Peptides against a protein of PDB entry 4J2C. Designs and how they scored, part 18

Target 1, 107 residues: chain A of PDB entry 4J2C
Amino acid sequence: MEDPFFVVKGEVQKAVNTAQGLFQRWTELLQDPSTATREEIDWTTNELRNNLRSIEWDLEDLDETISIVEANPRKFNLDATELSIRKAFITSTRQVVRDMKDQMSTS

## One batch from the design tools (peptide; aimed at target 1 E11 W57)

Design b2_p17_7 (made by RFdiffusion4)
Pose (drawn by RFdiffusion4):
Structure b2_p17_7 (pose): chain A 104 residues (1-33, 37-107), chain P 17 residues (1-17)
Amino acid sequence: MEDPFFVVKGEVQKAVNTAQGLFQRWTELLQDPTREEIDWTTNELRNNLRSIEWDLEDLDETISIVEANPRKFNLDATELSIRKAFITSTRQVVRDMKDQMSTS
Amino acid sequence: DEEWWENHEKLHDYYHE
């Protein structure tokens, strides 16, 4: 089989981009004073977070699985470090948006 | 959506089977 981690990584990257875009408009709709547009934007943004969060759990489990069985997966160590790094950074990106959503 | 679900299945199968 081929390893689909980078495919799913790409999917996560696109959803983050989408979430970044919605977050920007979401901030605008609040700072320059309708309800229907705000509601749609808020829930779509939450929809992007739902998919991202779930994907990150699975991707993080794959790292745990690979480390428990290194010979089967034969992953370059640098490549593996970059995979954890992606989960770390993306979790931070998502958390930060939610915090701004909570206070704003 | 179907593509996304297919890729998740492939990811599961690759790492759990």

Design b2_p17_7_s1 (made by RFdiffusion4, then SolubleMPNN; from b2_p17_7, 11 letters changed)
Fold by OpenDDE base, seed 2:
Order: C-alpha cells, then sequence, then structure tokens
Structure b2_p17_7_s1 (fold): chain B 107 residues (1-107), chain A 17 residues (1-17)
C-alpha cells in the first residue's frame, strides 16, 4: 500500500491556498466597508473559519502519523530527511493558519 | 466529504493497522 501521507498533505496544501484566498477577500472587505455587504462578510468569514478548522484537523492527523512512525521506525522505514520534511510541513502550515487566525481574532 | 473520508480511512489503515 502506498503511503497516503502525501495525499493528505496535498489536500492540506490546496485547502491552505483556498483559505488564503478567502483571507485576502476577508481583509479587503473589512478594509473598505463601502464595497462590502454584510452577507459577503459573513459568508467569507464562515467559509474561512471552516477551511481553517479543516486544515487544523488534517494537520492533527498528519502530526499523529509522525508519532506513529517514530514509535515504529522499522515498520515504515522513513529516513531522517523525510521525517524532517513532514514535520516542517506541519509546523509551517500551522504557523500560516495561526497567522490568519490571529488577524481574524483581533478584528 | 466522501473524498476526505476515504483519504482519512486510507491514512488510518496505513498507519494504524
Amino acid sequence: as target 1 above (107 residues)
Amino acid sequence: DEERKKKREELRKFYYD
């Protein structure tokens, strides 16, 4: 069986791109209320939050796989470089999500 | 989402079974 980690990783990456687009629109709407409707603001906000939560959930799943691999190294036979890449992806993606959430929470 | 559900199941099977 092929390791599905990269598949979920890819889905997370796509979700991040979607979230970043929504975040950009969210920022634009709040920067110029004259060009924004309450409906679009609410929709954008909800969609963004849903996407971010989805990403966080997937990252938790991916992060758990790291622990499993480290606890069972012979079963998965992943080298240090691969593990580092996976960990870095999770860490950096969490930071991207955190940055968006921080800005949303202060608005 | 069925696709995500499937992928999560694959993840479970690969890492937990």
Scores: peptide ipSAE 0.548, ipTM 0.915, DockQ to the pose 0.895
OpenDDE base, seeds 1, 3, 4, 5: peptide ipSAE 0.541, 0.544, 0.542, 0.539; ipTM 0.913, 0.915, 0.913, 0.913; seed 4 fails the geometry check

Design b2_p17_7_s2 (made by RFdiffusion4, then SolubleMPNN; from b2_p17_7, 12 letters changed)
Fold by OpenDDE base, seed 1:
Structure b2_p17_7_s2 (fold): chain B 107 residues (1-107), chain A 17 residues (1-17)
Amino acid sequence: as target 1 above (107 residues)
Amino acid sequence: SAAREEARKKLRKFYYE
């Protein structure tokens, strides 16, 4: 079986792009109520929250795989460069999610 | 989504089984 890490990574990347679009719309709706309906605000907010939750869930799973690999290096035989890239992706993506969540909590 | 769930299943299979 091929390593499915990149498959989940790809799904996370898609979800991040979607979340960023939703976040932008969320910001626009709250900044200009005259252009916003309660229905769109609710939809956008719910979609954004659900999307962010899904991302965080996947990141936790991806992070766990790194721990598993590091605990069993001979079983998986991943090079240090690839592991570094995987760790960097998780770290940076968590920061992106955190930034959106922080802004939502302060609005 | 189906794709996301399939990916998660593969992840579990690859790393835990």
Scores: peptide ipSAE 0.562, ipTM 0.918, DockQ to the pose 0.881
OpenDDE base, seeds 2, 3, 4, 5: peptide ipSAE 0.557, 0.556, 0.560, 0.562; ipTM 0.916, 0.916, 0.917, 0.918; seed 4 fails the geometry check

Design b2_p17_7_s3 (made by RFdiffusion4, then SolubleMPNN; from b2_p17_7, 9 letters changed)
Fold by OpenDDE base, seed 2:
Structure b2_p17_7_s3 (fold): chain B 107 residues (1-107), chain A 17 residues (1-17)
Amino acid sequence: as target 1 above (107 residues)
Amino acid sequence: MKEREENREKLRKFYYE
């Protein structure tokens, strides 16, 4: 069986791109209310929040796999470099999500 | 959601079994 970490990683990356698009639109709508409808603002906000929440959930699953691998090194045989890459992905992606959430919470 | 469910199942099978 192929390691599904990369499958989930890929899906998270796509979800991040989608969220970033929604975030950009969200920002535009709030910056110029004259060009925004309440319906689009609400839709965009909800979609963005749902996407971010989904990403966070997937990151939690991915993060848990790191713990499993570290607890069972012989089973998975991942070197330090691979583990570092996986950890870095989770950390950096969480930061991207956090940055969007921080801006949303202050608006 | 179906894809996410499949992904979670894959993770479960690979890492937890």
Scores: peptide ipSAE 0.606, ipTM 0.919, DockQ to the pose 0.800
OpenDDE base, seeds 1, 3, 4, 5: peptide ipSAE 0.605, 0.601, 0.604, 0.605; ipTM 0.919, 0.918, 0.918, 0.920; seed 4 fails the geometry check

Design b2_p17_7_s4 (made by RFdiffusion4, then SolubleMPNN; from b2_p17_7, 14 letters changed)
Fold by OpenDDE base, seed 5:
Structure b2_p17_7_s4 (fold): chain B 107 residues (1-107), chain A 17 residues (1-17)
Amino acid sequence: as target 1 above (107 residues)
Amino acid sequence: SSARERARKELRKFYYE
């Protein structure tokens, strides 16, 4: 079986791109109320929050795989550089999500 | 999505079993 980590990573990256687009629209709607309907604001807000929660869920699963690998190094025999790249991806993606959530909570 | 669900399923098979 091929290691599915990169497949989930790819799905997370797609979700991040979608969330960033929704976040941009969310900011535009709130910055100019005259061009925004409550319906679109609610839809955009809900879609954005759903995407962010989906990303966080997948990141938790990816993070667990790292813990499993580190607890069973002989079973998986992953390259140290690859493991570092995986950790960095999770850390940086969590930061991107956190930044959007922080801006939403203060608006 | 279906792709996301398939990926999660494969992740469980590879790492948790």
Scores: peptide ipSAE 0.569, ipTM 0.919, DockQ to the pose 0.894
OpenDDE base, seeds 1, 2, 3, 4: peptide ipSAE 0.566, 0.565, 0.564, 0.568; ipTM 0.917, 0.917, 0.916, 0.917

Design b2_p17_8 (made by RFdiffusion4)
Pose (drawn by RFdiffusion4):
Structure b2_p17_8 (pose): chain A 104 residues (1-33, 37-107), chain P 17 residues (1-17)
Amino acid sequence: MEDPFFVVKGEVQKAVNTAQGLFQRWTELLQDPTREEIDWTTNELRNNLRSIEWDLEDLDETISIVEANPRKFNLDATELSIRKAFITSTRQVVRDMKDQMSTS
Amino acid sequence: DPYEKLLENLEERKELL
């Protein structure tokens, strides 16, 4: 089989981009004074977070699985480090948005 | 298979969300 990690990584990258866009409009709708648009934007943003959070759990499990069985997967170590790095950074990106959503 | 399971999980999430 082919390893789909990078395919799913790409999907997570797109959702983050979408989330980033919605977060920007979400901030605007609050800082320059309707309800219906705010509600739609809020819940779609949350929809992007639901998919990203779930994808990151699975992707993180795959790293745990690869490390428990290195010979089967034959992953370049640098490539593997970059994979953990993506989960780390993406988790931080998502957490940060939610914090701004909580205070703003 | 971990690869097959990752793709199945991604497809399930695309169908639910």

Design b2_p17_8_s2 (made by RFdiffusion4, then SolubleMPNN; from b2_p17_8, 6 letters changed)
Fold by OpenDDE base, seed 5:
Structure b2_p17_8_s2 (fold): chain B 107 residues (1-107), chain A 17 residues (1-17)
Amino acid sequence: as target 1 above (107 residues)
Amino acid sequence: DVYEKLVKKREERKKLL
């Protein structure tokens, strides 16, 4: 495959959106335990963790694509601004995941 | 294809999930 970045980015974005929804529900369940069944807590937690794990793997893959491009600048001829945007996406998304994980680990 | 190994790795990972 030639330049899989946007394909993987799309998968990451989808997983992030899903994770944010799950995280919101997870937070709500913790805030009012009387409305939370064990089944929903477990389901939400598992789905959230699975999505976060998927994102982390994809981000590592995106990092690898960056490394490949930077190792072969004349082959890919990517615009410097585009490369910066790609890096920024990885950095910011990794922080989003980290924030959710940190909150989960402290509850 | 410089991305071949990456693509294969991802495909194999998806099979395990």
Scores: peptide ipSAE 0.619, ipTM 0.935, DockQ to the pose 0.466
OpenDDE base, seeds 1, 2, 3, 4: peptide ipSAE 0.601, 0.573, 0.593, 0.615; ipTM 0.930, 0.925, 0.929, 0.934

Design b2_p17_8_s3 (made by RFdiffusion4, then SolubleMPNN; from b2_p17_8, 7 letters changed)
Fold by OpenDDE base, seed 1:
Structure b2_p17_8_s3 (fold): chain B 107 residues (1-107), chain A 17 residues (1-17)
Amino acid sequence: as target 1 above (107 residues)
Amino acid sequence: DVYEELLKKREERKKTL
């Protein structure tokens, strides 16, 4: 594969969407115990953590692709705008993950 | 392929998860 960025980005985006849904349910379950079973809480928590872990690994991979591109400018010749968009995606997604993890750690 | 090592490590990690 010549440029894996968009494939991995797509996987990250899917995992983020899934994690956001799981995070919402996680919040709902903890806010109203009368609607929550231990089984659903455990399932939701585990699935959420797994998705967040997957995202974090993929973001490290994406970050390495940036380093590879920057180390081989003549080979890839990406314009500055494209590279900035790629970096911004990584930065913003890491913040989304951090926000969810911070809320989980303070509950 | 400058991505070869990254992709190999990524695939090996995915197999063990």
Scores: peptide ipSAE 0.532, ipTM 0.914, DockQ to the pose 0.395
OpenDDE base, seeds 2, 3, 4, 5: peptide ipSAE 0.350, 0.390, 0.520, 0.521; ipTM 0.856, 0.874, 0.912, 0.912

Design b2_p17_8_s4 (made by RFdiffusion4, then SolubleMPNN; from b2_p17_8, 6 letters changed)
Fold by OpenDDE base, seed 1:
Structure b2_p17_8_s4 (fold): chain B 107 residues (1-107), chain A 17 residues (1-17)
Amino acid sequence: as target 1 above (107 residues)
Amino acid sequence: DVYEKLLERRKKRKETL
């Protein structure tokens, strides 16, 4: 039995950083079409969507780890502070993803 | 292992991304 939370968290953090870079480029391409090719727009859009989907899957997995820990409190012996930090990470990351998705859907 | 099913499902999801 190994707690996978921090491993998955690390993957999420990396994916978020990647997505933010892609999102920035995506906005730049749409803001100034003269600097954009259709190929780059399509590539950037697809890569961004793939990254966001990856993050969302990871967040679902992290949510389930929380459920497992809360269902087995004595088994893991996590204090309230650590659980709060874990939950806060999931919540804040979901908001970051949502913000990007909202902007993409309105463009 | 209480995480076993989760980890297996996660593995399968990663293969489809």
Scores: peptide ipSAE 0.582, ipTM 0.924, DockQ to the pose 0.432
OpenDDE base, seeds 2, 3, 4, 5: peptide ipSAE 0.334, 0.422, 0.506, 0.512; ipTM 0.856, 0.888, 0.910, 0.911

## One batch from the design tools (peptide; aimed at target 1 D3 V8)

Design b2_p18_1 (made by RFdiffusion4)
Pose (drawn by RFdiffusion4):
Structure b2_p18_1 (pose): chain A 104 residues (1-33, 37-107), chain P 18 residues (1-18)
Amino acid sequence: MEDPFFVVKGEVQKAVNTAQGLFQRWTELLQDPTREEIDWTTNELRNNLRSIEWDLEDLDETISIVEANPRKFNLDATELSIRKAFITSTRQVVRDMKDQMSTS
Amino acid sequence: SSENLDKLHEYFDSKLSE
């Protein structure tokens, strides 16, 4: 089989981009004074977070699985480090948006 | 997206069964 980690990584990247875009409009709709648009934007943004969070759990499990069985997966170590790094950074990106959503 | 996650799980099941 081919390793789909980078495919799912790509998907996560797109959802983050979508979430970044919705978060920008979401901030605007609050800072320059309707309800219906705010509600739609808020819930779609949360929809992007739902997908990203779930994908990150699975992707993080795959790293745990690969480390428990290195010979089967034959992953380049640098490539593997970059994978954990993606999860680390993406989790931080998502958490940061939610914090701004909480205070704003 | 769900199909790609399924493929990701199948890929790991396949490698662990090898």

Design b2_p18_1_s1 (made by RFdiffusion4, then SolubleMPNN; from b2_p18_1, 12 letters changed)
Fold by OpenDDE base, seed 1:
Structure b2_p18_1_s1 (fold): chain B 107 residues (1-107), chain A 18 residues (1-18)
Amino acid sequence: as target 1 above (107 residues)
Amino acid sequence: MKEKLEELREFIKEKLES
């Protein structure tokens, strides 16, 4: 079986992009109440929170995967570069999610 | 997304059991 990490990475990135789109709309709705309905605000807020939560959960799974790989180098044979890429992706993605969550919590 | 993540888990499991 081929390592499907890069496929998962792509799916997580798509989820992040979706969340960023929802976040943008969320910001717009709150900045101009005259153009916003409660229905859309609620929907956008819920979708955004759900997406962010899902991403965070997936990142936890990916992080666990890295730990397992590092603990079993003979079985996976991933070099330092690949591991670095995977770790960087998780770290940067967590930061992106955190930034959105922080802005939501202050509003 | 969950499907692919499950595939990753299965991949890891397969490697660990080998």
Scores: peptide ipSAE 0.466, ipTM 0.875, DockQ to the pose 0.900
OpenDDE base, seeds 2, 3, 4, 5: peptide ipSAE 0.454, 0.456, 0.455, 0.457; ipTM 0.872, 0.872, 0.873, 0.874; seed 4 fails the geometry check

Design b2_p18_1_s2 (made by RFdiffusion4, then SolubleMPNN; from b2_p18_1, 12 letters changed)
Fold by OpenDDE base, seed 5:
Structure b2_p18_1_s2 (fold): chain B 107 residues (1-107), chain A 18 residues (1-18)
Amino acid sequence: as target 1 above (107 residues)
Amino acid sequence: REENIEKLRKYIEELLKS
């Protein structure tokens, strides 16, 4: 059976790109109320929140797999380099999500 | 998307059982 980690990773990356686009529109709407409707603000805000929550959920699943691999090194054929790459992806992605959430909470 | 997460879970579980 093929390791599906990289497939999930790719899907998370796509979700991040989508969230970043929504975040950009969110900031734009809040910066110019004269051109923003409550309808679009609500829609964008909800879509952004949903996207971020989805990413966070996937990251939890990915993080769990890493913990399992590290706890059972003899059952998995992953070297330190590959594990480091996976950990770095989760860490950096969490940071990107956190940055957006921080800005949303301060608005 | 959830399908691939499920595949990942199953992948890990199968290896743990082997």
Scores: peptide ipSAE 0.477, ipTM 0.885, DockQ to the pose 0.900
OpenDDE base, seeds 1, 2, 3, 4: peptide ipSAE 0.475, 0.471, 0.471, 0.476; ipTM 0.884, 0.882, 0.883, 0.884

Design b2_p18_1_s3 (made by RFdiffusion4, then SolubleMPNN; from b2_p18_1, 12 letters changed)
Fold by OpenDDE base, seed 1:
Structure b2_p18_1_s3 (fold): chain B 107 residues (1-107), chain A 18 residues (1-18)
Amino acid sequence: as target 1 above (107 residues)
Amino acid sequence: MEEKRKELKEYIEELLSS
């Protein structure tokens, strides 16, 4: 079976971009109640939370693949540079998600 | 909204069973 990491990475990145857009709208709606409807607030909030949850789910799975590969380096022979890129992606993406979640929890 | 999530899960299972 082929390694689907790069495909999932791409989809996670798309979800991050979507979440960032939703997060921006979320902040705008909460900052200006006169232009916000309860319907849009609820929709935006739900979509944002769903995206963040999906991202976190995928990151956990991606992280697990790294752990498994690192436990069997001779079997999988993953390039060190690629492994570093994968780890960096997971770390940085988790931080991006955490930043949005932190701001949502303090609102 | 992850269309490759199932594939990733199967890949993980393959890795674990290898």
Scores: peptide ipSAE 0.224, ipTM 0.791, DockQ to the pose 0.586
OpenDDE base, seeds 2, 3, 4, 5: peptide ipSAE 0.193, 0.223, 0.218, 0.196; ipTM 0.764, 0.788, 0.784, 0.768

Design b2_p18_1_s4 (made by RFdiffusion4, then SolubleMPNN; from b2_p18_1, 12 letters changed)
Fold by OpenDDE base, seed 1:
Structure b2_p18_1_s4 (fold): chain B 107 residues (1-107), chain A 18 residues (1-18)
Amino acid sequence: as target 1 above (107 residues)
Amino acid sequence: REEKIKELREYIEEKLKS
């Protein structure tokens, strides 16, 4: 089998973009209540929460694979640079998710 | 989407068994 990490990474990135779109709509709805129904606010909020939760779950799995790779370096031919890139992706993506969650919790 | 993460797990498991 070939390493599918980059494919998963791409799917997570797409999920983040989707969440950011939902977050933007969520923000717009709350900024102008005259254009918003409670139904759309609730739907957008739920979809956003579900997407963020899904991303967080994937990041946990990706994080676990990093630990496994580090524990078995001979079985996974990854250099330090690639490993750092993967770690950085998880860290930065978690930050993006955290920022959206923080804003949602204060609104 | 969950299919890709599943494939990653399968890849990891295969490598660990080899």
Scores: peptide ipSAE 0.454, ipTM 0.878, DockQ to the pose 0.893
OpenDDE base, seeds 2, 3, 4, 5: peptide ipSAE 0.446, 0.446, 0.445, 0.440; ipTM 0.877, 0.877, 0.875, 0.873

Design b2_p18_2 (made by RFdiffusion4)
Pose (drawn by RFdiffusion4):
Order: sequence, then C-alpha cells, then structure tokens
Structure b2_p18_2 (pose): chain A 104 residues (1-33, 37-107), chain P 18 residues (1-18)
Amino acid sequence: MEDPFFVVKGEVQKAVNTAQGLFQRWTELLQDPTREEIDWTTNELRNNLRSIEWDLEDLDETISIVEANPRKFNLDATELSIRKAFITSTRQVVRDMKDQMSTS
Amino acid sequence: VARYEEIADEALARIAAS
C-alpha cells in the first residue's frame, strides 16, 4: 500500500488554513461593532477544530505505530521527525486560536 | 500494522465523504 500520512497531513493543512481565515473574521466581528454572522463563524471555526483535533490523534497514533515496528514501515528518520514536528506545531497552532477565542 | 491500515482507511473514507 501507499502511506497516506501525507495525504491526511495535507487535509489538516487545509483545515488549518480555513480555521485561520475564520479566526481572522471572527476577531473583526468582535472588534468593530450581527449575532447571526458571529454565531455561524464561531461554529464553523469550531467545526474546523473538530476535524483537526481528530486527525491529529490518528496521525499521532501512526507515529506510535511506526516506532513500535520500524522495519515494516521503512520510514526515513528525517521524514519521521518532520511528521512529529507537524503534529507538534499544528497542535500549538490550534491551541493558540482557542485561547484567543476564550479571552476575546 | 492492522491498526495502521484501519486508521488509513478511516482517514481516506472521511476525505472521500467530505
């Protein structure tokens, strides 16, 4: 089989981009004084987070699985490091948005 | 390995359903 990690990585990248866009408008709708638009934007942003969070759990498990069985997956170590790095950074990106959503 | 394949199928099915 082909390894779909990078396909799912690409999907996570797109959702983050979508979330980043919604977060920008979400901030605007609060800082330059309707309710219906705010509600839609808030819940779609949360929809992006739901998808991202779930995908990161699965992607993180795949890293755990690959490390428990290195010979079967034959992953380049540098490539594997970059995979963990993506999870680390993306988790930070998501957490940061939620924090700004909590205080703002 | 079976778990990995299951996660891959489920992830690809979610992409296709989108």

Design b2_p18_2_s1 (made by RFdiffusion4, then SolubleMPNN; from b2_p18_2, 11 letters changed)
Fold by OpenDDE base, seed 2:
Structure b2_p18_2_s1 (fold): chain B 107 residues (1-107), chain A 18 residues (1-18)
Amino acid sequence: as target 1 above (107 residues)
Amino acid sequence: MERLEEIFEKLLKRIEEK
């Protein structure tokens, strides 16, 4: 079976970019209520949360694949470098998501 | 291994649906 990790990684990266854009808009809307409509605030908030949730879901699946691969090193030709790259991606992406979520929760 | 295949299949299916 083909390893979908790279493709999913790309999708997650795109979702992160989308989320960051939404987060920026979300911040702007809350910063200046005079220019913000309730409709846009609600839409932006919901879209942002949905994107973040989607990212987290994919990261969970990807993280699980890493655990399985590490438990079966002979079956998968992934060297330590590749595994490190995959782990780093998950770790850093989770941090990015967490940072946005933390700011949203305090607003 | 079976779990990995299940995850991969799920992910691949999702990708193909997009």
Scores: peptide ipSAE 0.272, ipTM 0.792, DockQ to the pose 0.726
OpenDDE base, seeds 1, 3, 4, 5: peptide ipSAE 0.271, 0.235, 0.260, 0.256; ipTM 0.789, 0.733, 0.783, 0.780

Design b2_p18_2_s2 (made by RFdiffusion4, then SolubleMPNN; from b2_p18_2, 12 letters changed)
Fold by OpenDDE base, seed 5:
Structure b2_p18_2_s2 (fold): chain B 107 residues (1-107), chain A 18 residues (1-18)
Amino acid sequence: as target 1 above (107 residues)
Amino acid sequence: MEKLEEIFKKLLERIESR
């Protein structure tokens, strides 16, 4: 069957896209309070935080899989190229999440 | 390998439950 990493990667990417949409709306609501209800702000904030938390949890698990493979490279038959792709995905996704979290914490 | 499979299994289960 297919490598489960690819399935997870796709789902994490969807979650990132969702979070980015929520983040954009969150920013808009805070920039123009006249168009924002407390209900929408609360909903958007909660949904955004939940999505970000889910992504971070997924990345932690994925990071552990990388560590296991790196510790036993011959056992899992992953070449250096694939391992680099996986590591890059985790690193870049963490940065995207961090950027959103940093902006939320300063508001 | 068993540990790795377990991680992916639980991870996928969590994702599917969202």
Scores: peptide ipSAE 0.518, ipTM 0.905, DockQ to the pose 0.622
OpenDDE base, seeds 1, 2, 3, 4: peptide ipSAE 0.057, 0.057, 0.065, 0.078; ipTM 0.647, 0.653, 0.655, 0.665

Design b2_p18_2_s3 (made by RFdiffusion4, then SolubleMPNN; from b2_p18_2, 11 letters changed)
Fold by OpenDDE base, seed 5:
Parts: structure tokens; sequence; C-alpha cells
Structure b2_p18_2_s3 (fold): chain B 107 residues (1-107), chain A 18 residues (1-18)
């Protein structure tokens, strides 16, 4: 039985890749307004925001799983290295989401 | 254990519904 964390990690990574593609299109549309329709801007913006929100929600749930494991280290038998990898994934993913959100808020 | 499993089950369910 695969560790559910790895399945979630893979799906969050897919969501990040999708968001990065949408973010690139969003930047392109804003750089050349003459080629952008309001409909495409609105669609791209909404899809991007939805993806980012989904990732943020997943990261919140993952943070809770980390907290539960840390509170019960003997019960889950997770080594310190694996726990560090999980924390690093959450932290780095949160930063990627933050960077996109910051650029969207300033444009 | 039960709480952790419940979180992962709900999380995976949400992901599957996307």
Amino acid sequence: as target 1 above (107 residues)
Amino acid sequence: MKRLEEIFEKLLKRIKER
C-alpha cells in the first residue's frame, strides 16, 4: 500500500504545473492587451485563482498531517529525514503559490 | 491513526473531484 502522502504530493505537483501554465498565459495577456479578450483574461484569472486555492487547501491539510505525526513520533515510525522532506515540500510549494499571488495582487 | 487516515481520505477525495 503506497503512503497516501506520496499520492497527494504528486497531485499537488500537477496542480502547481497547471497553475504555472495559467500564470504564464495570464502574464502574456496582460503584456499585450491588444491580443487579449476580456473573456480570456477572466477565464484565465479564475482558473488560476481556483488552482492556487486548491493547492493552499491541500497544503493546510498536509500541515495538519505533519503536526499529527510530530505529536506522535513513536506511533507513526516516520524518520526525521522523511519528515524533513515533507516539510520542505510544503514550504517550497507555499512559496511558489505566494510568488504567483503576489504578482497577481500588484498587477 | 484514525484522524490522520481521515484527513488523507478527505484530501484524496477532494483531489479526485477536481
Scores: peptide ipSAE 0.515, ipTM 0.904, DockQ to the pose 0.614
OpenDDE base, seeds 1, 2, 3, 4: peptide ipSAE 0.054, 0.049, 0.048, 0.507; ipTM 0.615, 0.603, 0.610, 0.902

Design b2_p18_2_s4 (made by RFdiffusion4, then SolubleMPNN; from b2_p18_2, 10 letters changed)
Fold by OpenDDE base, seed 4:
Structure b2_p18_2_s4 (fold): chain B 107 residues (1-107), chain A 18 residues (1-18)
Amino acid sequence: as target 1 above (107 residues)
Amino acid sequence: MEKYEEIAKKLLERIKER
């Protein structure tokens, strides 16, 4: 039985770091229009949205795996601590993504 | 378990393609 969590967690974290960098640049471009071109704003916005969408997709799949484990505790050897770690990762990552999306929608 | 493995496989394949 394959456990994807450790690999996916690492890749999601990399995507989050990339998104945070893009988000920072996005805010900088909007704060100083004199230094911003429409092309860079559009590129940054699109790259940011693509990264966020990728993260959300991975989190949905991870969330489903947790639901399956919780519904079938006898078939999996994950203890309560490990499940809590996985849930916390999904929850905290969703919050980070949500915060960026909320700021993008209000700008 | 089958669904779990299916999701895991697709998820890992998606990551490998990035």
Scores: peptide ipSAE 0.533, ipTM 0.915, DockQ to the pose 0.776
OpenDDE base, seeds 1, 2, 3, 5: peptide ipSAE 0.529, 0.515, 0.520, 0.474; ipTM 0.914, 0.910, 0.911, 0.898

Design b2_p18_3 (made by RFdiffusion4)
Pose (drawn by RFdiffusion4):
Structure b2_p18_3 (pose): chain A 104 residues (1-33, 37-107), chain P 18 residues (1-18)
Amino acid sequence: MEDPFFVVKGEVQKAVNTAQGLFQRWTELLQDPTREEIDWTTNELRNNLRSIEWDLEDLDETISIVEANPRKFNLDATELSIRKAFITSTRQVVRDMKDQMSTS
Amino acid sequence: ALEERYEEIVNRWNERQE
């Protein structure tokens, strides 16, 4: 089989980009004074987070699985480090948005 | 058990991509 990690990584990257865009408009709708647009934007942003959070759990489990069985997966170590790095950075990106959403 | 779980994750992702 082919390893789909990078395909799912791509999907996560797109959702983050979408979330980044919604977060920007979400901030605007609050800082330059309707309710209906705010509600739609808020919930779609949360929808992007739902998908990202889920995908990161699975992606993180794949890393745990690969490390428990290195010979089967034959992953380049540098490539593997970059995979963990993506989960680390993306989790930080998502957490940061939610914090700004909580205070703003 | 880890192999079965990996296949489940991969299958779920492939089905979503179809």

Design b2_p18_3_s1 (made by RFdiffusion4, then SolubleMPNN; from b2_p18_3, 8 letters changed)
Fold by OpenDDE base, seed 4:
Structure b2_p18_3_s1 (fold): chain B 107 residues (1-107), chain A 18 residues (1-18)
Amino acid sequence: as target 1 above (107 residues)
Amino acid sequence: SLEERYEEIKKKYLERLK
């Protein structure tokens, strides 16, 4: 069976990069109100939230695929090392998302 | 089944490659 994990991972990574860029802009806008319009703040905030939500959604799918593979790892030719790498990716990505969300909620 | 769900996810994300 073809492994869809690499596809989802790629999409997540792209969304993370986008979110990080939006988060940086969001931070800049809030740190210097003189150069920020309410419209850009709202747009940036909304886009950021949407990207973060998309990431979280894809991470759930990744978790599900891992669970399925773990039920029969031989069928998917995945060893414990690869599974640990995938789990680490999900964990670290969730942390990145959480960090951004935490900062947004406290601002 | 888990197999069916896996195929669903696979199909879903393979579409993103197009």
Scores: peptide ipSAE 0.303, ipTM 0.823, DockQ to the pose 0.796
OpenDDE base, seeds 1, 2, 3, 5: peptide ipSAE 0.290, 0.296, 0.296, 0.301; ipTM 0.819, 0.821, 0.821, 0.823

